# Designs tried in a protein design run: peptides against a protein of PDB entry 2MBZ. Part 21

Target 1, 143 residues: chain A of PDB entry 2MBZ
Amino acid sequence: GINLTPEEKFEVFGDFDPDQYEEEVRERWGNTDAYRQSKEKTASYTKEDWQRIQDEADELTRRFVALMDAGEPADSEGAMDAAEDHRQGIARNHYDCGYEMHTCLGEMYVSDERFTRNIDAAKPGLAAYMRDAILANAVRHTP

## One batch from the design tools (peptide; made by RFdiffusion4, then SolubleMPNN)

Design b1_p11_3_s3 (from b1_p11_3, 8 letters changed)
Fold by OpenDDE base, seed 2:
Structure b1_p11_3_s3 (fold): chain B 143 residues (1-143), chain A 11 residues (1-11)
Amino acid sequence: as target 1 above (143 residues)
Amino acid sequence: MIIHGLAALTF
């Protein structure tokens, strides 16, 4: 799991405990390269690393919300760029994330109600908007 | 924050 003290975990994640999902994640994805890569990378992460990841996620959320509020379609350049940054962030912090993987993640955001609820806490429909932006970004980068 | 699944650990 995440190598932080309970106090550090609270400081970074608040009342949300990501380790509550460790067993499910292992059962569903434990045999994937992505899981292996993520476990290997995150094993060395400090509190500061996790905080940075959270800050990046929060920034991206605000960026997508701003795009939605501005009425920018999910296939706009701005939305697709935000999706690209999201993909690259996953690649840096967790596991190799190609466009196909990214589109699968986008679908999960709308098909797994737990993700949908957590994402849409920032703005209703955000998960669907992200999914659509992710798909559009993948399409524009497909040779 | 969403971590269930291999979604980044973001949102």
Scores: peptide ipSAE 0.080, ipTM 0.783, DockQ to the pose 0.270
Fold by OpenDDE base, seed 4:
Structure b1_p11_3_s3 (fold): chain B 143 residues (1-143), chain A 11 residues (1-11)
Amino acid sequence: as target 1 above (143 residues)
Amino acid sequence: MIIHGLAALTF
């Protein structure tokens, strides 16, 4: 879990409460390498580390929204580059995230309504746009 | 996995 006080968690994550999902995450993913890697990396994270991660996520959200507003296709260079930055951010901060893993995450964003609602809070259809950009980015980087 | 913003997290 995230080793912050309740107040620090609120300061970083606001209305989103990650603690409510801890048990489900452990049940679904607790035996995966990704879960192990994330637990090991994040065990030492400070409030400043989590704030940086949140700031990066917010910036990427704004970038995807701007691409959608501009009418850029999800398989445009801009959208695929944003997807690549998303993948690399996950790899740096949490767990090894290859293109196959990234496509699985993209599918989850549109298949689990909780993810869809959370992502689409920024802009309706953003989760689907991200999924498509993630797939396109994976295709251009695989034989 | 859980999402906050566009970040995919495990806890």
Scores: peptide ipSAE 0.062, ipTM 0.769, DockQ to the pose 0.322
Fold by OpenDDE base, seed 5:
Structure b1_p11_3_s3 (fold): chain B 143 residues (1-143), chain A 11 residues (1-11)
Amino acid sequence: as target 1 above (143 residues)
Amino acid sequence: MIIHGLAALTF
């Protein structure tokens, strides 16, 4: 779990409360390797670690929004590179994230309305754009 | 952005 004070959690996540979903996540994915790895890694994370993760996510969001605003397709080199950075960020911070896992996450972003709403808060259609970029990135790395 | 779900609270 995220072992920050309520004040620290607010400073990092603002109005978003990750603890709201802890029970659901445990019930749905508690027996997966990804869940285990994430719990093990994040157990030692400081406020600064969580802030770094949030900053990385915000930067990625800005990159995708900029690509969309520029009219770059989701299978452009820029969009696929952003998707690759997203995949690597998950692997570094949370759990082993291969291209298949990443594709599954992309599908979740458009199939779970809670993800869609949260992602599209930055720009309508961002979740779908990210999903498509994730798919394209996976394809270009498939032998 | 940190989210819930399969990513174990990860976006």
Scores: peptide ipSAE 0.077, ipTM 0.783, DockQ to the pose 0.364
Fold by OpenDDE base, seed 1:
Structure b1_p11_3_s3 (fold): chain B 143 residues (1-143), chain A 11 residues (1-11)
Amino acid sequence: as target 1 above (143 residues)
Amino acid sequence: MIIHGLAALTF
C-alpha cells in the first residue's frame, strides 16, 4: 500500500482512501506487468511525491474543465493535448501507459459508476469528455 | 481521486 501515515494520507488525498481499493486492484490486475511496475515505483514515494502527483492531477482537471467551459470539443487540439499529458503522467508515475491502455482507462471512466461519480465531482460530464479526448488523442497518434 | 486501475490520482 501507500507508505504514508493516516495524517499524511488525509493531507494528500482528503477523504478518499486509495487503500480501500487495494484488494480489488490486486484481484483485477495483480498478475500484470502494470501492477508490478506500479508497486515498484510507488514503493519509494514520499508524501511529497504523492502531493506532486495530486497537484498534477488537479491541474489537469482544471484544464479539462476550462476547455469544457470554453466549449472546446473533446477532439480539439487542446483537449487531445490534455489527454496526452494525462497518459504521460500515468506513464511517469505509475506504469507504462500506451494509447490502447489509455483508451481502456477512458472507457472505464464512463462504464464504472464509481469513476464517473468521482470524476464528475469536478464538473458533470467530465468523465465522458475525458474519454472522448483520450480516444481522439489515441486516434491522432495511430499510424 | 481517480484510480487508474492500478494507481490512484485525484481529479
Scores: peptide ipSAE 0.085, ipTM 0.786, DockQ to the pose 0.257; fails the geometry check

Design b1_p11_3_s4 (from b1_p11_3, 9 letters changed)
Fold by OpenDDE base, seed 2:
Structure b1_p11_3_s4 (fold): chain B 143 residues (1-143), chain A 11 residues (1-11, ends at bonding distance)
Amino acid sequence: as target 1 above (143 residues)
Amino acid sequence: MIILGLSALTL
């Protein structure tokens, strides 16, 4: 798991405690390759690594919000490119993330209220926008 | 697991 001190965790994640979900994650996904890969990769992560990941996520959030504010549809090149960057970020930091996996994640963003609430904290409807962009990106990359 | 921002690792 995340082997940071409580102080470091607070510095990186604020009031959000990812450890609160460890048991649920293991129960739901513990037998998947994604879970294994994530555990293996993150085991060596430093505070700086986690901070980088958070910074990347924040930047991507701002990017999606800007697209929404500009009225760009979720299937625009800009939105699909942001979705692609999101997919690649997951692949780099956590686990192999193909387009099928990515679309499943997108659906989770709108079907699990916890994700929806956290994502939409930046802008109402952001989770749905991301889901749609993720799907569009997957479609355009399908042969 | 990670539900902060857009980093979705399954919950």
Scores: peptide ipSAE 0.090, ipTM 0.799, DockQ to the pose 0.326; fails the geometry check
Fold by OpenDDE base, seed 4:
Order: structure tokens, then sequence, then C-alpha cells
Structure b1_p11_3_s4 (fold): chain B 143 residues (1-143), chain A 11 residues (1-11)
């Protein structure tokens, strides 16, 4: 889990309480390698580490929104590069994230209304745009 | 499953 005090958790995550989802995540993913890797990596994370992760997520959100506002298609080089950076960020911070895994995550963003609602808070349709960019990036990297 | 920002698994 996240070894931060309640105050530190609030400072980093604000109104989002990750503890609300821990049991569900364990039930759905607890037997996967991804879950194990994430728990092992994050066990040593400091407040500063979690803040960096949030900052990276915010930066990627801004990039995708900017691409949408510019009218760039989800299979543009810019959108696919943003998707690639997202994939690499997951791999660096949480668990091994290949292109197939990334595509599965993208599908979750549009199939789980909780993800869709939270992502689209930045811009309506962002979750679908991200899913499409993730898929396009996976296709260009798969032989 | 990190719901805020661009997610991974759990928080």
Amino acid sequence: as target 1 above (143 residues)
Amino acid sequence: MIILGLSALTL
C-alpha cells in the first residue's frame, strides 16, 4: 500500500482516496504479476515519489488535452508519442507494461465508467481519445 | 487502477 500519513495522502492526492479502491483492486488483480510488482516497487516510495508520479500524470493529461484542442487525430505522431510516454511511465513507476497490457488499460478507461468520469473531468472524450492513441501506438510497435 | 490522472493499477 501507500505508506503515507493521512495528511500526506491528502497533500498528494487531494480529494481522491486510493484506499477506497484497494480491496476491489486486490480482488480483481491480486493474483497478477502486475499487482505484485506494483506493491513491491511502491512500498519504498516517499511522499516526493508519489508527488512526482502525480505531476507526470498531470503533464500527460495536459498534453493529450492540447492535442485534442489542436485537432490532432489519435493516431497522429504526437498522440502516439504521448501514449508511449504514458506506457513508459507505468513501466518505470509500477509494473512491466507491454503494448498488449497498455491496450487493455486503454479499454478499461472507456469500459469502466469510474475511469471515464475521472479522465473526462479534464476534457469530455479524453478517455476515448487516450484509448485510441494507446491502440495506435501499440499497432505501430507490434510487428 | 489509478483513477486520477493517467492511471496504472492501484493506489
Scores: peptide ipSAE 0.082, ipTM 0.787, DockQ to the pose 0.342; fails the geometry check
Fold by OpenDDE base, seed 1:
Structure b1_p11_3_s4 (fold): chain B 143 residues (1-143), chain A 11 residues (1-11)
Amino acid sequence: as target 1 above (143 residues)
Amino acid sequence: MIILGLSALTL
């Protein structure tokens, strides 16, 4: 799990408790390479590392929201670039994330209500917008 | 492995 004190966890994640999902994550993906990579990478993460990851996610969220507010299509260059940065962030921080993997994540964002609710807290429809941008980005990189 | 922010394992 995340090697932080309860206080540190609250400082970084607020009311979201990732430990609540640890059993489910292990059950669903415990035998995957992605899970093993994530466990190995995050084992050494400090509070500052987790805070950085959270800050990156927040920044990306703001970018997508801004694109939506501007009326930019999810297949715009700006939206696809944001999706690419999202993919790269996952790869850097957690596990190797190719375009196929990324599209699967995008689908999960709209098919799992827990993800949808969490993402759409920033803006209604954001999860769907992200999914569409992720797909568009994958398409442009899969000739 | 993570279900926070915008990152997670895929289906």
Scores: peptide ipSAE 0.084, ipTM 0.793, DockQ to the pose 0.268
Fold by OpenDDE base, seed 5:
Formats: sequence, structure tokens, C-alpha cells
Structure b1_p11_3_s4 (fold): chain B 143 residues (1-143), chain A 11 residues (1-11)
Amino acid sequence: as target 1 above (143 residues)
Amino acid sequence: MIILGLSALTL
């Protein structure tokens, strides 16, 4: 799991405890390259690393919410750029994330109620908006 | 690996 003290975990993740899902994640994805890469990379992460990752996620959330509030479609340049940054963030912090993988993740955000609930906590419909932006971004990069 | 807002493998 995440190598942080309970106090550090609270400081970074608040009430969200990623470790409560560790067993399920291992059961579902334990044999994938993504899981392996993520475990390998995150094994050395410090509190500061996790905080940076959380800050990046918060920034992206704010960007998407702002786009939605402005009425920008999910296939707008702004939304697709935010989706691209999300993809790159996953690749940098966790595992290789091509456009196909990213599309699969986007679909999971709307098909798994737990993801949907947590994402939509920032704004109802955010998960769907992100999924659509992810798809659009993948399309524009697939000639 | 999952994280707070967005995420990677399952929440």
C-alpha cells in the first residue's frame, strides 16, 4: 500500500482511504502491467510526492469544473487538453497510459458507481464530462 | 493504483 503514517495519509487524502481498496485492486488488476508499474513507482513515494499528485488531481478537477461551468463542450480544446494532462499525469506518476488505456479508464469512471460518486463530489456529471473529454482527446490523437 | 479525486485502477 501507500507507505505513509496514518497521520500523513490523513493530511494528504483526508477522509479518503485508498488502502481500503487494496485487496480489491489486487484481485482485479494484480496481474496487469499497470498494477506492477504503479506498485514499483509508488513504493518510493514520500508524503511530498503524494501531496503533489493530489494537488495535480485537484487542479485538474478545478479545470474541468470551470469548463463545465463555462458551458464548454467535452470535446472543446480546453477539455481535451485537460484530459491530455490527466493522461500524462497517470503516465508520469503511475503507469504507461496510452490513449486506449485512458479511454478504458474514462469508461470506468462512469461505469463504477464508486468512481462516479467520488468524482462527482466536485460537481454532478463531472465523471461523464471527463469520460467524454478523454474520448475526444483520444480521437484527436488517433489519425 | 487509485488516488483521491480522479484515479487509476479502482476506487
Scores: peptide ipSAE 0.087, ipTM 0.797, DockQ to the pose 0.302

Design b1_p11_4_s1 (from b1_p11_4, 7 letters changed)
Fold by OpenDDE base, seed 4:
Structure b1_p11_4_s1 (fold): chain B 143 residues (1-143), chain A 11 residues (1-11)
Amino acid sequence: as target 1 above (143 residues)
Amino acid sequence: DLAYYHAAYYA
């Protein structure tokens, strides 16, 4: 859970209500290390922390959109670097995110319609592009 | 990407 008032949550997340997923997330992932780490890290987060996280996510979104608009392949250096920054952002803010886990997240982006809808709100096909970039980045970092 | 928060709990 997020330790913010309803008003603060709205200021940070807008139309997205993270609380609507709390029960499902706990049910599906409550016994994982990732869930534990995320709960531990975010327990001390302030509104400023959450805003920073959202700002980072928005910046990454713009970066991927720009790559798509430029016609850069998802396996380009630029796209893979963006994927790497995405991975590192998750690791820094939430839980240890290796390349295997990152690829699983990428697959979720295209398999769960809720994620696809939210991501593609920025640009149609963005979720698939991110998935492909994440996979490519994982491959290049796998010895 | 507001879905980022949701993704933070999925593994």
Scores: peptide ipSAE 0.131, ipTM 0.802, DockQ to the pose 0.174
Fold by OpenDDE base, seed 2:
Structure b1_p11_4_s1 (fold): chain B 143 residues (1-143), chain A 11 residues (1-11)
Amino acid sequence: as target 1 above (143 residues)
Amino acid sequence: DLAYYHAAYYA
């Protein structure tokens, strides 16, 4: 799990408790390479590391929302660039995230209602927009 | 938004 005190966890994650999914994650993906990589990388993360990760996520959320508000298509250069940054962020912080993996994650955002609800809290339809941008970005990088 | 990186736990 995340090596933070309860106080630190609250400061970083607020009302969201990532530990509530620990058992489900282990049962579903515990034997995957991605899970192993994530556990190895995050084992050394400090409060400051987790805070940086949250800040990066918030920044990406703002970028996608701004793109949607501006009427930019999900397959626009701006949206695809945001999707690429999202993919790279996962790769740096958690596990190797190729374009196929990223596409699968995007699909999960719209197929798992828990993710959809959490993402769309920022803006209705954001999960679908992200999924489409992720797919478009994957396509342009797979000629 | 933790949802973006919560995906890390689902792969």
Scores: peptide ipSAE 0.131, ipTM 0.806, DockQ to the pose 0.185
Fold by OpenDDE base, seed 3:
Structure b1_p11_4_s1 (fold): chain B 143 residues (1-143), chain A 11 residues (1-11)
Amino acid sequence: as target 1 above (143 residues)
Amino acid sequence: DLAYYHAAYYA
């Protein structure tokens, strides 16, 4: 699990309690390479590391929202670049994330209502926009 | 958030 005190966890994650999903994550993904890689990398993470990760995610969210507000298509250069940065962020912080895995994550964002609700809290339709941008980015990098 | 944390473990 996350090596933080209850107080530190609240400071970083707020209303989101990662511990309540630990059993489900282990049940669904415990035998995958991604799970093992993530556990290995995050075992040494400090409060500062987790805060940095959350800040990066928030910044990317704002970037996608700005693209939507500007009317940029999900397959625009700007949207695809944002999707690429999302993929690279996962690879840097958690596990090797290829384009196929990234598209699977995008599909999860629109198929699991918990993810959709959480993402669309920033802007309605954001989850679908991200999924489409992720797919477009994968296509352009897989000729 | 859920999306980020889940992405850290789901594959």
Scores: peptide ipSAE 0.131, ipTM 0.802, DockQ to the pose 0.186; fails the geometry check
Fold by OpenDDE base, seed 1:
Structure b1_p11_4_s1 (fold): chain B 143 residues (1-143), chain A 11 residues (1-11)
Amino acid sequence: as target 1 above (143 residues)
Amino acid sequence: DLAYYHAAYYA
């Protein structure tokens, strides 16, 4: 799992325990390139690295929420740019994330109740908004 | 948002 002490894990992830998903992730994705890349990259991550990742995620969450509050469509340039940053963040921190992969992730956000619940904790409908923005961003980059 | 970590880790 993540090479942090219990104290460090709590400081970074709070009540969210990433280790609770390790078995499922391994069972579902253990033989994929994404899994191998993620394990390779994250093996050397420090507490500060994980904190940076969380900070980036929080910033994107706030950005999407602000777009929703402003009434910006999910296929607006602002929303698509946020989706692109989300994709790039995954690529930098975890694994190569192409547009097809990204759209699959977006679909998972609305089809898996666990993801929907976690995402919508910030704002109801955020998961669907993100999915739509991710799809729109993928479309504009795949003419 | 911790969901981002979960999603990236999960995929």
Scores: peptide ipSAE 0.118, ipTM 0.796, DockQ to the pose 0.185; fails the geometry check

Design b1_p11_4_s2 (from b1_p11_4, 9 letters changed)
Fold by OpenDDE base, seed 2:
Structure b1_p11_4_s2 (fold): chain B 143 residues (1-143), chain A 11 residues (1-11)
Amino acid sequence: as target 1 above (143 residues)
Amino acid sequence: SILGFHAMYYA
């Protein structure tokens, strides 16, 4: 699991407890390369590393919300660039994330109600917007 | 944020 004290975990993740999902993740994807890479990378992460990841995620959320508020379509350059940054962030922090993997993640955001509820907490429709931006970004990079 | 952690989930 995450090598942080309970207090550190609370400081970084707040009321969201990643450890609650460890068993499910292992059962569903424990034999995948992505899971192995993620466990290997995150094993050495410090509190500061996890905080950076959370900060990046929060920034990305705000960025997408701003795009939606501005009326930018999900296939706009701005939205696709945000999706690309999201993909690259996953690759740096967790596991190799190609465009196909990224589109699968995007689809999960709208098909799994748990993700939809959590993402849309920032803005209704955000999960769908992200999914569409992720797909558009994948298409433009794999013509 | 869930975006910071949900990367461990795959579709």
Scores: peptide ipSAE 0.197, ipTM 0.839, DockQ to the pose 0.158
Fold by OpenDDE base, seed 4:
Structure b1_p11_4_s2 (fold): chain B 143 residues (1-143), chain A 11 residues (1-11)
Amino acid sequence: as target 1 above (143 residues)
Amino acid sequence: SILGFHAMYYA
C-alpha cells in the first residue's frame, strides 16, 4: 500500500485521498494478478516514487487535453501515442497491462460515473476521448 | 492526478 505519513500523502495527492478506495479495490480486484503485482511493486515506493507517478499522470492529462483543444481525433497518432504511454506507465508502475486490459480500463472511465466525473474535471469529454484513444491504440497494435 | 491512482487500484 501507500506507506506514507499523512503529511506526505497530502503533499503528493493533495485533496485526493487514495485510502478511501482501498476497501473497494480489495473487494473488486483482490484476487487478481494485477492487484498482486501492484501491491508488490508499490510496497517499496517512497514519497518521491509516488510523486513521480502523480507527475506522469498530470503530464498525460495535460497531453490529452491539449490534443482535444487542438481538435485532434482520438484515433490520431498523437492521441494513440498518448494512450500507449498511458498503458506503458501502468505496466511500469503497477501491473502488466496488455491492450485488452487497457481497453477495459478505458471503458470503465466512461461506464463508472465516478471515474467520468473525476476525469472530466480536467476537461469535459476527456474520459470518452481517452477511451476512444485507448481503443484505437489497442486496435493498431493487435492486427 | 486521479488518473494515476485509478489505473493502479481499479485494475
Scores: peptide ipSAE 0.169, ipTM 0.832, DockQ to the pose 0.175; fails the geometry check
Fold by OpenDDE base, seed 3:
Structure b1_p11_4_s2 (fold): chain B 143 residues (1-143), chain A 11 residues (1-11)
Amino acid sequence: as target 1 above (143 residues)
Amino acid sequence: SILGFHAMYYA
């Protein structure tokens, strides 16, 4: 689990409670290499580390929202680059994230109402936009 | 942000 006090968790994650999903994730993916990598990597994370990760996520969210507001298609260079940065961020902070896994995550953003509701809090349709950008980025990198 | 905590959850 995350080694933070309840107060620290609120400061970093706000209304989102990651502990709410811990048992479900362990039950579904506890025997995978990705899960092992994530637990190994995050075991030493401090409050500062988690805050950095949240800041990166917020920046990425703002970047996608700006692209949508500018009318850029989800398969534009800008949107695909943002998706690539998202993939690399997952790899850096959690586990090796190939394009296939990334597309699965993108699909989850639109198929799991919990993710859709949380993501679209920033802008309606953001989850779908991200999914489309993730897919486009995967396609351009898979000849 | 939920994007900051990438749980091993997908279809």
Scores: peptide ipSAE 0.202, ipTM 0.838, DockQ to the pose 0.165
Fold by OpenDDE base, seed 5:
Structure b1_p11_4_s2 (fold): chain B 143 residues (1-143), chain A 11 residues (1-11)
Amino acid sequence: as target 1 above (143 residues)
Amino acid sequence: SILGFHAMYYA
């Protein structure tokens, strides 16, 4: 999986343990192109690479929270732009992520209790807000 | 952050 020492993993991920999901991901996605792409890309990632990915995720979270606090609708240009950046980040770091794939990820954020709990730790309703923004972004990019 | 890692759950 992640080629880091236990100490490095703790420094990057802290209380979140990505390894606990490795088996489930393999069971669900082990034979997909997305899984293959992710494994190929991340195989060369250093501690600094993983830290950058975490920093990008944290920044995105703060951005969505700020939009919610400002009262911006999930289908606002600001929220949709944040969703687009999220999609592009997945494509850059993990696997090709089209709008259909992105909308399915958004649905997972509200349908999988584990994701909902983890995301909403930043702000209640954040998962639903992100899902709605992701969907709106997909719609505006689909004629 | 979970958003930075677990993106492998397309239904």
Scores: peptide ipSAE 0.196, ipTM 0.844, DockQ to the pose 0.151

Design b1_p11_4_s3 (from b1_p11_4, 10 letters changed)
Fold by OpenDDE base, seed 4:
Structure b1_p11_4_s3 (fold): chain B 143 residues (1-143), chain A 11 residues (1-11)
Amino acid sequence: as target 1 above (143 residues)
Amino acid sequence: SLLGFVAAYYA
């Protein structure tokens, strides 16, 4: 798991408890390359690394919300660029994330009610917006 | 953030 003290985990993740999902993630993805890569890569992460990852995610969330508030279509360059940054962030921090994998993640955001509820806590419809942007971004990169 | 961990870790 995450090699942080309980205090550090609280400082970084706050109300979000990543450990509560560890068992389910292992059950669902434990035999995949993605899981292996994530475990190997994150094993050396410091508190500052995890904080950076959280900050990046928060920034991305704000970007998508801002795009929605501005009325930008999910297939706009702005939305697709945000989706691309999301994909690259996953690749940089966790595992190789191709466009097909990214679209699968997007679908999960709208098909798994837990993800939908948690994502839409920032703004109703955000999960669907992200899914659409992710799909559009994948399409433009796989002609 | 969920996107910072679970979203990337779950798939």
Scores: peptide ipSAE 0.166, ipTM 0.817, DockQ to the pose 0.194; fails the geometry check
Fold by OpenDDE base, seed 5:
Structure b1_p11_4_s3 (fold): chain B 143 residues (1-143), chain A 11 residues (1-11)
Amino acid sequence: as target 1 above (143 residues)
Amino acid sequence: SLLGFVAAYYA
C-alpha cells in the first residue's frame, strides 16, 4: 500500500481515501502487468511524490473544465492534448498506458457511477467530456 | 483526486 502515515495521507488525499479501493483493485487487476508495474513504481514514492501526482491531477481537471467553459469540443486540439497528457501521466507514474488502455479507462469514467460522481464533482459532464477527448486523442494517434 | 490514483485501474 501507500507508505504514508495517517496524517500524511490526509494532507495529500484529504477526503479521498485510496485505501478504500485496494481490495477491489486487487480483485479486478491483481493478475495484470499494470497492477504489478504500479505496485513496483509506487513502493518507493514519498509524500512529495504523491502530492505531485495529486497536483498534476488537479491541474488536468482545471484544464478540462476551462476547455468546457470555453465551449471547446472534446475533439479539439486542446482537449486531445489534455487527454494525451493524462495518458502520459499514467504511464510515468503508474504503468504502461497505451491508447487502447486509455480508452478503456475513459469508458470506465462514464460507466462506473462512482467515477462519474467523483469526476463530475468538479463540473457536471466532465467525465463524459474526458472520455470523448480520450477517444479522440486515441483516434488521431492510431490512423 | 481520482485522476491521480484510482482512475488508473478498473475498466
Scores: peptide ipSAE 0.181, ipTM 0.824, DockQ to the pose 0.177; fails the geometry check
Fold by OpenDDE base, seed 3:
Structure b1_p11_4_s3 (fold): chain B 143 residues (1-143), chain A 11 residues (1-11)
Amino acid sequence: as target 1 above (143 residues)
Amino acid sequence: SLLGFVAAYYA
């Protein structure tokens, strides 16, 4: 789990409570390499590390919103580059994230209402846009 | 953010 005090958790995650998902995550993914890698990497994370991870996610969200506002297609170079940065961020912070796994995450953004609601809070349709960009990025990197 | 935490555990 996250080795932060309740106060620190609130400062980093706000109203979002990661602990409410811990049991579900363990039940669904506890026997995977991805879960093991993430647990090993995050075991030493400080409050500042978690804050950095949240800031990176927020920055990517703003970047995708800007692309949508500019009318750039989800399969544009800009959108695909943002998707690639997202994939690489997961790899740095949590686990090895290949393109197939990344597309699965993208599909989750539109199939799990919890993700859709939270993502689309920034802009309606953002979850679908991100999914499409993730897929396009995976395709361009697959011979 | 869900993207910063939960998303990394759902795959």
Scores: peptide ipSAE 0.164, ipTM 0.819, DockQ to the pose 0.185
Fold by OpenDDE base, seed 1:
Order: structure tokens, then C-alpha cells, then sequence
Structure b1_p11_4_s3 (fold): chain B 143 residues (1-143), chain A 11 residues (1-11)
């Protein structure tokens, strides 16, 4: 798990409690390479590391929202680049994330109401927009 | 953020 004090967890994650999902994640993906990689990488993470990850996520969220507000299609260069940055961020921070994996995550964002609700808190329809951008980015990188 | 904490979640 995340080796932070309750106070540190609150400072970094706020209203989102990652501990609420630990058991479910373990049950669903505990035997996967992705899970193992994530556990190995995050085991040494400090509060500052987790904060950086959250900051990156927030920045990405703002970026997608700005694209939506500007009326940019989800398959625009800007949206696809944002999706690519998202994929790369997952790869750096958690586990190897190929385009297929990324598209699966995108689908989860619109299929799991918990993710949808959390993401759309920033802007209604953001989860769907991200999913579409992720798909478009995957397509352009698939020969 | 769930976007930042992608805890081995996939399809």
C-alpha cells in the first residue's frame, strides 16, 4: 500500500481515499504484471512523489477541460497529445502502459460509474472526451 | 484523483 501517514494521505489525495480501492484492485489484478510493476515502483514513493503524480493528473485534467471548452474535437492533435501524455505518465509512475492497455482504461472511465463520476466532477462529459481522445491517439500510433 | 492514482485498473 501507500506508505504515508493518514495526514499525508489527506494532504495528497484529499477526498479520494485510495485505500478504499486497494482490496478490489488486488482481487481483480493482483496476479498481473501491471500490478506487480505498480507495487514495485510505488513502494519507494514519498509524499512528494505522490503529490507530483496528483499534480500531473490535475494538470492533465485542466488541459482536457480547456480543449473541450475551446471546442476542439477529441481526435484533434491537442487532445490526442494530451492522451499520449496521460499514457506516458501511467508508464512512468505505475506500469508499462501500451496503447491497448490505455484504450482499456479509457473504456473503464466511461463504464465504471465511480471513475465517470470522479472525472466528470471537473466537467460533465470529460470521461467520454478522454476516452475518445485515448482511442484516437491509439489509432494514430497503430500501424 | 483517480487519473493520478491508476491503481492497476484496466478492463
Amino acid sequence: as target 1 above (143 residues)
Amino acid sequence: SLLGFVAAYYA
Scores: peptide ipSAE 0.170, ipTM 0.816, DockQ to the pose 0.176

